# Peptides against a protein of PDB entry 4ASU, part 54

Target 1, 270 residues: chain A of PDB entry 4ASU
Amino acid sequence: ATLKDITRRLKSIKNIQKITKSMKMVAAAKYARAERELKPARVYGVGSLALYEKADIKTPEDKKKHLIIGVSSDRGLCGAIHSSVAKQMKSEAANLAAAGKEVKIIGVGDKIRSILHRTHSDQFLVTFKEVGRRPPTFGDASVIALELLNSGYEFDEGSIIFNRFRSVISYKTEEKPIFSLDTISSAESMSIYDDIDADVLRNYQEYSLANIIYYSLKESTTSEQSARMTAMDNASKNASEMIDKLTLTFNRTRQAVITKELIEIISGAA
Target 2, 83 residues: chain B of PDB entry 4ASU
Amino acid sequence: FTFASPTQVFFNSANVRQVDVPTQTGAFGILAAHVPTLQVLRPGLVVVHAEDGTTSKYFVSSGSVTVNADSSVQLLAEEAVTL

## One batch from the design tools (peptide; made by RFdiffusion4, then SolubleMPNN)

Design b1_p11_7_s1 (from b1_p11_7, 4 letters changed)
Fold by OpenDDE base, seed 1:
Structure b1_p11_7_s1 (fold): chain B 270 residues (1-270), chain C 83 residues (1-83), chain A 11 residues (1-11)
Amino acid sequence: as target 1 above (270 residues)
Amino acid sequence: as target 2 above (83 residues)
Amino acid sequence: LPKLPTNIVVD
């Protein structure tokens, strides 16, 4: 490689490193905020799930319509964040199909759509975009919940799949149940909650869905920003190592060129 | 007793004497061993009576309240502010 | 559910 070639490559890698460093800083700031905002969101979301756990809500096996909500975002460069969710969605969809169930999918974030479109396009009810640029709000969750409820798809049971934040270096793809109004109302364990107005229960269920979705968005966002920060750090380190190697090559090549020129001068060679 | 909004936690698995909640069917007080119920919040005042006799007031916009058989309570408001 | 400001767009 010529000195010019090496210099060009060095310049390119240095530019990449600058970009990745900047992205790391942005991700770090977003992560810090997301982590703070996740604390109350967990209490809120876990609180909403408490009924289903305490009442031991179950869906009869003869029910066939299942919904999968995959939660991610539109933005890349965050390691395996999107692929992890998609992988679990695929696995769940396959298992449900093997059990003879009808499966429909909701994708939160354009990346889910992008990954699953070719193989599961016919199973998508709706996809949401413009996810991940700003911190998720309860309004965002409400829109998703309302679209689900207004879709006309009468699911019996569902699953929401998202990345739960563990630490700055760890997340885990999790699944939480979603139940239809009919499933909740017909559950034997709900008998202790008798005399609940049907309209109240319907409205309650709407909030429950929105709450769980909101929680999943907050977990996903925190996981994503952390993963992006790590990915950008790794990219920056890789770039740094490459710069060091190329710099050494440059120096060696430069010395060789100088030596060659000196020899040509001494020898009188043109 | 858990009382939270999406952005703030007011109580997390706390023991309280009584919680008054505004529901769509009317305001009611949640006492110890209250009958299990599910309700939806209307805009209004939440009053928390602590074991020590202190009373805290909150305004909530909407949300849900769950009273479980195990006496656990989840008050989840869309928006809530201390008064 | 109340209608709240949102950034999310359908499809």
Scores: peptide ipSAE 0.401, ipTM 0.943, DockQ to the pose 0.773
Fold by OpenDDE base, seed 5:
Structure b1_p11_7_s1 (fold): chain B 270 residues (1-270), chain C 83 residues (1-83), chain A 11 residues (1-11)
Amino acid sequence: as target 1 above (270 residues)
Amino acid sequence: as target 2 above (83 residues)
Amino acid sequence: LPKLPTNIVVD
């Protein structure tokens, strides 16, 4: 490579490094906030799921309609955050289909849509975008919940798939159950609950759905920001190493050019 | 007893004597061994009576309350503030 | 559910 080529490449990599460093700092700030906000959100979300665990709500096996909600965001450069969710969605959809279930999908975040559009376009009920620019709010979760409930799809059981935050260096793609109003109402374990007005139960379900979605968004966001921070750090380090290597190459090449020119002068060839 | 909003936790698996909640059908008190129920909150006052006799008051905008068979309670408010 | 401010958009 010529000195010019090496110089051009060095400049390019240095620019990339600047960008990745900047993005790392932004991700770090967002992560710190997300982690802080996840603490109450987790209590809130786990609290909402407590009913399903304590009441041991189950869907009859003869029921055929299943809903999958995949939770991610619109923004890339965060490692396997989106692909992990999509992979699990695909796996779950395939398993359910093999079991003779009808499967519909909701995608939260444009990346889910982008990954699954070609193969699962007919299964999508709705997709949401503008996810991930700002911290998720309960309002965001409410919109998703209401769109689902107003979609007209009468699912029996569903699952919400999202990345649960473990630590700065670890997340896990997980699944939590979603149950329809009919499933909850018809569950044998619910017989011990006092007579609940149908309207109350419907409204309760709206909150339950919004709560779990909100929780999933908070887990997803924290996982994403952490993963992005790590990805940008790795990119910055890789760039640094490349800069060092290219700098050495530049120095060697420069010396070679000088030597060649000196030889040409001494030989009288130029 | 768990009482939380999306942004704040007030009680996390705590033992309390009584919780008064404003529901759409009317306010009621949740005591020990209360029958399992599901309710939706209306805007109003939540009053938590601790075992030590202390009383805390909160305003909630909306939400849900669950009383389980094991006497666990989840009070999940959309918004809540301490009074 | 109450109507709350949101940034999410239906696609």
Scores: peptide ipSAE 0.477, ipTM 0.952, DockQ to the pose 0.780
Fold by OpenDDE base, seed 3:
Structure b1_p11_7_s1 (fold): chain B 270 residues (1-270), chain C 83 residues (1-83), chain A 11 residues (1-11)
Amino acid sequence: as target 1 above (270 residues)
Amino acid sequence: as target 2 above (83 residues)
Amino acid sequence: LPKLPTNIVVD
């Protein structure tokens, strides 16, 4: 490589390093906020799931329509955040298909669509974009919930797949169940709740769905920001190492060029 | 008794004497060992009566309330503020 | 569900 080539590459890598450092700082700020906001969201989300656990709601085996909601975002450069969700979605879809179930997919975040488009395009019910620029709100969750409920797809059971935050260095892709109104209404365990108006139950389900989606978004966001911090830190370190290596190469090449020029001068060779 | 909004937790697995909630079907008082029920909140006042006699008031915009067979209660408001 | 401000867009 010529000195010019090395210099150009050095400049490029230095610029990348500046960007990655900046992105790390931005991700750190977003992470700190996300973690704070996740605390109440967990209580809220876990509270919303309590019914399903306590009532032991089960989907009959003869039911065939299954929904998978994958939760991620539009933004890259966050390690395996998107691929982890997509991987689990693929696995779940394959398992369900093998069991003879019909599977539809909802993608929250453009990355899910992008990853699964080739292999699962026909299974997508709807995709949501403009996810991840701002912290998720309950309004966002409500839009997703309402779109699902208004989609006309009469699923029996669903799964929401998202990254649950564990720590700044750890997340786990998790799955939570989503039940249709019919499944809830038909559940034997719900007989204890029989005095519930059908309209109330429908509205309750809307909230329940929005609640779990909101929770998943908060978990996903926190996981994503932490992963992005790590990814940007790694990128910055890698850039630093490359800069060091290229700098050494530059110095050696410069010396070689000088030596060559001296030899040419001494030898009279052009 | 758990009472939370998406952004704030007011009660987390607390023992309370009574919770008055504004539901779409009317005002509902949740006491210990209340029958299991699911309700949707209307905008209004939530009143929490603690076992020590303390009463706390909250305004909620909407949400849901669940009374389970085990007497656990989840009050999940879209938005809630202390009064 | 109440209508709240949202940033998410249906694709």
Scores: peptide ipSAE 0.460, ipTM 0.948, DockQ to the pose 0.785
Fold by OpenDDE base, seed 2:
Structure b1_p11_7_s1 (fold): chain B 270 residues (1-270), chain C 83 residues (1-83), chain A 11 residues (1-11)
Amino acid sequence: as target 1 above (270 residues)
Amino acid sequence: as target 2 above (83 residues)
Amino acid sequence: LPKLPTNIVVD
């Protein structure tokens, strides 16, 4: 490579490093906010799931309709955030199909649609876009919940798949259950609950669904921003190492050029 | 007793004496060993009576309340403010 | 559920 080629490459990598550093800072700011907002959201979401755990609600084996909600976003450059969710969705869908279940899918975030559309297009009920530019709100969760309930798909049981935040360097793709109104109302364990009006139970389910979705969005957002921050940091470090290597190569090449020129002068071949 | 909105936690697994909640079917008081129930909140006042005798008042916009067999309670409001 | 402001869009 000529000195000009090396210089051009150095300039390009330095520019990339500037971009990745800037993106890291933006991701760090968004992460800090997301983590702060996740604290109450986690209490809220875990509180909503408490009924299902305490009542040990289970779907009868004869029920066949299953819903999978995958939660991610529209934005890339965040490592394995989207692929992890998609992978688990595929695995769950395959397992359910093998068990003779009918599976429908909801994708939250354009990346889920992009990854799964070709292989699972016939299973999608609805997808959501414009996810991830702003922090998720309870209004966002409510829209998703209402679209599901108004879709006309009478699922018996569902699975919401999302990345749970563990730490700045760790997330885990997890699954939480979603139950239909009929499944909840027919559960044996629900017999101990006082007479619940059907309209009350319907409204309760709407809140339950929205609450769980909201929780999943907050976990996903925090995980995503953390992963992006880490990815941009790694990219910046890799760029730095490459700059160092290319700088050494540049210096060696420059010395070689000088030596060659001196030899040409001495030999009279100039 | 857990009382939270999407953006704020008021109580997290706390022991309280009584919680008065506004529900669509009417306001009721949740005491120790209350029968299990599921209710939906209407806009109104939540009153929390602590074991030490202190009383806290909150306004809630909507939400849900769950009373479980193990006496655990989850009050999940869409929006809530301290009064 | 109450109607609240939202940023996400159905596709």
Scores: peptide ipSAE 0.483, ipTM 0.949, DockQ to the pose 0.773

Design b1_p11_7_s2 (from b1_p11_7, 3 letters changed)
Fold by OpenDDE base, seed 3:
Structure b1_p11_7_s2 (fold): chain B 270 residues (1-270), chain C 83 residues (1-83), chain A 11 residues (1-11)
Amino acid sequence: as target 1 above (270 residues)
Amino acid sequence: as target 2 above (83 residues)
Amino acid sequence: LPRLPSSIVVE
């Protein structure tokens, strides 16, 4: 490589390092906020799921329509955040298909569609975009919930797949169940709740769906920001190492060029 | 008894004497060992009666309330403020 | 559900 080439590469890497450092700081700020906002969201979300756990809602085996909701974002440069969700979505879809179930997919965030487009394009119902620029709100979750309910796909059971935040260095891809109104209404365990008006139950289910989506978005966001911090830190370190290596190469190459020029001068060779 | 909004937790697995909630079907008082039920909140006042006799008032916009067979209660409001 | 302002786009 010529001195010019090395210099150009050094400049490029230094610029990248500046960007990655900046992104790390931005991600850190977003992470701090997300983590604070996740605390109440967990209580809220776990509270919304309590019914399904306590009532032991089960989907009959003869029911075949299954919905998979993958939750991520539009934003890249966050390590394995998107691929982890996509991997579990693929696994779940394959398992369900093997069980003879019909599978449809909803992607929250453009990255899900980007990853799964080639292999699962025909299974996608809808993709939600413009996710991840700002912290998710309950309004966002409500929009997603309403769109799902109005999609016309009459699923029996669903799975929402998202990254649950564990720590700044750890997340785990998790799955939570989503049940259709019909599944809830027909569940034997719901007999204890028989005094519930059908309209109330429908409205309740709408809230429940919005609640779990909101929770998943908050978990996903926190996980994503933490992962982005780590990714940007790693990128910055890698850039630093590369800068050091290239700097050494530059110095050696410069010395070689000087030596060559001296030899050419002494020898009279051009 | 759990009472939370998406952004704030008011009660988390607390023991309370009674919770009055505004539901679409009317005002509903949740006492210990209340029958399991699901309700949707209407905008209105939530009153929490603690075991020590303290009462707290909240305004909620909408949401849901769940009374389970194990006497656990989840009050989940879209928006809630202390009064 | 009341609709709050959202930036989410459906495609």
Scores: peptide ipSAE 0.183, ipTM 0.941, DockQ to the pose 0.779
Fold by OpenDDE base, seed 5:
Structure b1_p11_7_s2 (fold): chain B 270 residues (1-270), chain C 83 residues (1-83), chain A 11 residues (1-11)
Amino acid sequence: as target 1 above (270 residues)
Amino acid sequence: as target 2 above (83 residues)
Amino acid sequence: LPRLPSSIVVE
């Protein structure tokens, strides 16, 4: 490569490094906030799920309609955050289909739709966009919950798939159940609960759905920001290493050019 | 007893004597070994009576309350503030 | 549930 080529490449990589460093800092700030906000959100979300665990709510096997909600965001450059969710969605959809279930999909975040569009387009009910630019709010979750409930799709059981935050260096894609009003109302395990008015139960379910969605968004956001921070750090380090290598190459090439020019002068060829 | 909003935790798996909640059907007092039930909150006052005799008051906007068979309670408010 | 302020877009 010529000196000019090496210089151009160096400039390009240095610019990329600047961008990745900046993005790392932004991600770090967002992560710190997300982690802080996840603490109460986890208590809130886990609290909402407690009923399903304690009551051991189950969907009858003869029921066929299943909903999959994948939770991610619109933003890239965060490692395997989106692909992990999508992979589990695909696996779950395939398993359910093999079991004779009807499967519909909701994507939270544009990246889910982007990944699954070609293979699962007919199964999508709705996609929610403008996710990830700001921290998720309960209002966001409520909008998603209401849209789902008003979609007209009468699912029996659902699965919400999201990345649960473990640590700065670890997340795990998980699945939590969503149950329809009818499933909850008809569950044998619910017989021990006092007579619940149908309207109350409907409202309760709306909150429950919003709660779990909110929780999943908070887990997803924290995982995403952490992953992005790591990805940008890795990118920056890789760029640094490349810069060092190219700098050495530049120096060697420069010396070679000088030597060549000197030889040409001495030989009288130029 | 767990009492939380999306942004704040007030009680996390705590033992309390009694919780008074504002439900859509009226005020409801949750005591030990209360029958399992599901309720929806209306805007109003939550009063938590701790085992040590202390009483805490909160205003909630809306939400849900769950009383389970194991006597665990989840009070989940959309918004809540300490009074 | 009341509809709260949100930036989420439905598509």
Scores: peptide ipSAE 0.179, ipTM 0.942, DockQ to the pose 0.855
Fold by OpenDDE base, seed 2:
Structure b1_p11_7_s2 (fold): chain B 270 residues (1-270), chain C 83 residues (1-83), chain A 11 residues (1-11)
Amino acid sequence: as target 1 above (270 residues)
Amino acid sequence: as target 2 above (83 residues)
Amino acid sequence: LPRLPSSIVVE
């Protein structure tokens, strides 16, 4: 490579490093906000899931309709955030199919559709876009919940798959259950909850669904911003190492050029 | 007893004496060992009676309340403010 | 559920 080639490459990598550093700072700011907003959201969401855990609600084996909701976003450059969710969705869909279940899919975020559309296009009910530019709100979760309930797909049970935030350097893809109104109302363990009006139970389920979706969005957002921050940090470090290597190469090449020129002068071949 | 909105936590696994909640079917006082129930909140006042005798009042817009067999309670409001 | 403002688009 000529000195000009090396210089051009150095300039390019330095520019990339500037971009990745800037993106890291933006991701860090968004992460800090997301983590702060996740604290109450986690209490809220875990509280909503408490009924299902305590009542040990189970779907009868004869029920066959299963819904999978994958939660991510539209935005890239965040490591394995999207692929992790998609991988677990595929695994869950395959397991359910092997068990003789009918599986339908909802994608929250355009990346889910981008990854799964080719292989699972016939199973998609709906995809939600414009996810990830702003922090998720309860209004966003309500829109998703209402769309699901109005889709006409009468699922028996479902799985919501999302990345749970652990720390700035760790997230885990998890699954939480979603149950239909019929499944909840028919569960043996629900018999202890006497005198529940059908309309009350319907409304309760709507809130429950919105609550769980909201929780999943907040976990996903925090995980995503943290992962993006880490990815941009790694990219910046890698760029720095490459700059150092290329700088050494540049210096060596420059010395070689000078030596060659001196030899040409001495030999009269200049 | 857990009482939270999507954006704020008021109580997290706390022990309380009594919680008065505005439900669509009427106002309920939730005491220790209350029968398990599921209810939906209407706009109104929530009153929390602590074991030390202190009383806190809140306005809620909507939401749900769950009373479990183990006496755990989850009050989840869409919006809530301290009064 | 009350209808709240949202930027999410359904497709």
Scores: peptide ipSAE 0.216, ipTM 0.944, DockQ to the pose 0.824
Fold by OpenDDE base, seed 1:
Structure b1_p11_7_s2 (fold): chain B 270 residues (1-270), chain C 83 residues (1-83), chain A 11 residues (1-11)
Amino acid sequence: as target 1 above (270 residues)
Amino acid sequence: as target 2 above (83 residues)
Amino acid sequence: LPRLPSSIVVE
């Protein structure tokens, strides 16, 4: 490689490193905020799930319509965040299909659609975009919940799949149940909640959906920003190592060029 | 007793004497060993009576309240502010 | 459930 070639490559890698460093800083800031905001969101979301856990809500096996909601974002460069969710969605969809169930999919974030479009396009009900640029709000969750409720798809049960935040270096893809109003109202375990007005239960369920979606968004966002920060750090380190190697090559090449020129001068060859 | 909004936690698995909640069917008090129930919140006042006798007031918007068989209570409001 | 302000776009 010529000195010019090496210099060009060095410049390119240095520019990449600048970008990745900047992105790391942005991700770090967003992560810090997301982590703070996740604390109350987790209490809120887990609280909303408490009924289903405590009442042990179950869907009869003869029910066939299942909804899968995958939660991610529109933005890349965050390691395996999107692929992890997609992988679990695929696995769940396959298992449900093998059990003879009808599966429909909702994608939160464009990346889910991008990954699953070819293989699962016909199963998608809707995809939500403009996810991940700003921290998710309860308004965002309510939009998703309302769209689900108004979709006309009468699912019996569902699964929401998202990345749960563990630490700055760890997340886990999780699944939480979603139940239809009919499933909740018909559950034997709900008998202890007798004399609940049907309208109340409907409204309750609507809030529950929004709450769970909101929780999933907050977990996903925190996981994503952490993963992006790590990914950008790794990219920056890789760039740094490459810069060091190329710099050494540059120096060696420069020395060789100088030596060659000196020899040519001394010999009179050129 | 858990009382939270999406952005703030007021109580997390706390023991309280009584919680008064505004529901669409009317305001009611949740005491120890209250019968299991589900309700939806209307805009109004939440009053938390602590074991030590202190009373805290909150204004809530919409949301839900759950009283479970195990006496756990989840009060989840879209918005809530301390008064 | 009221619809709240959101930047989410439905496709």
Scores: peptide ipSAE 0.145, ipTM 0.934, DockQ to the pose 0.886

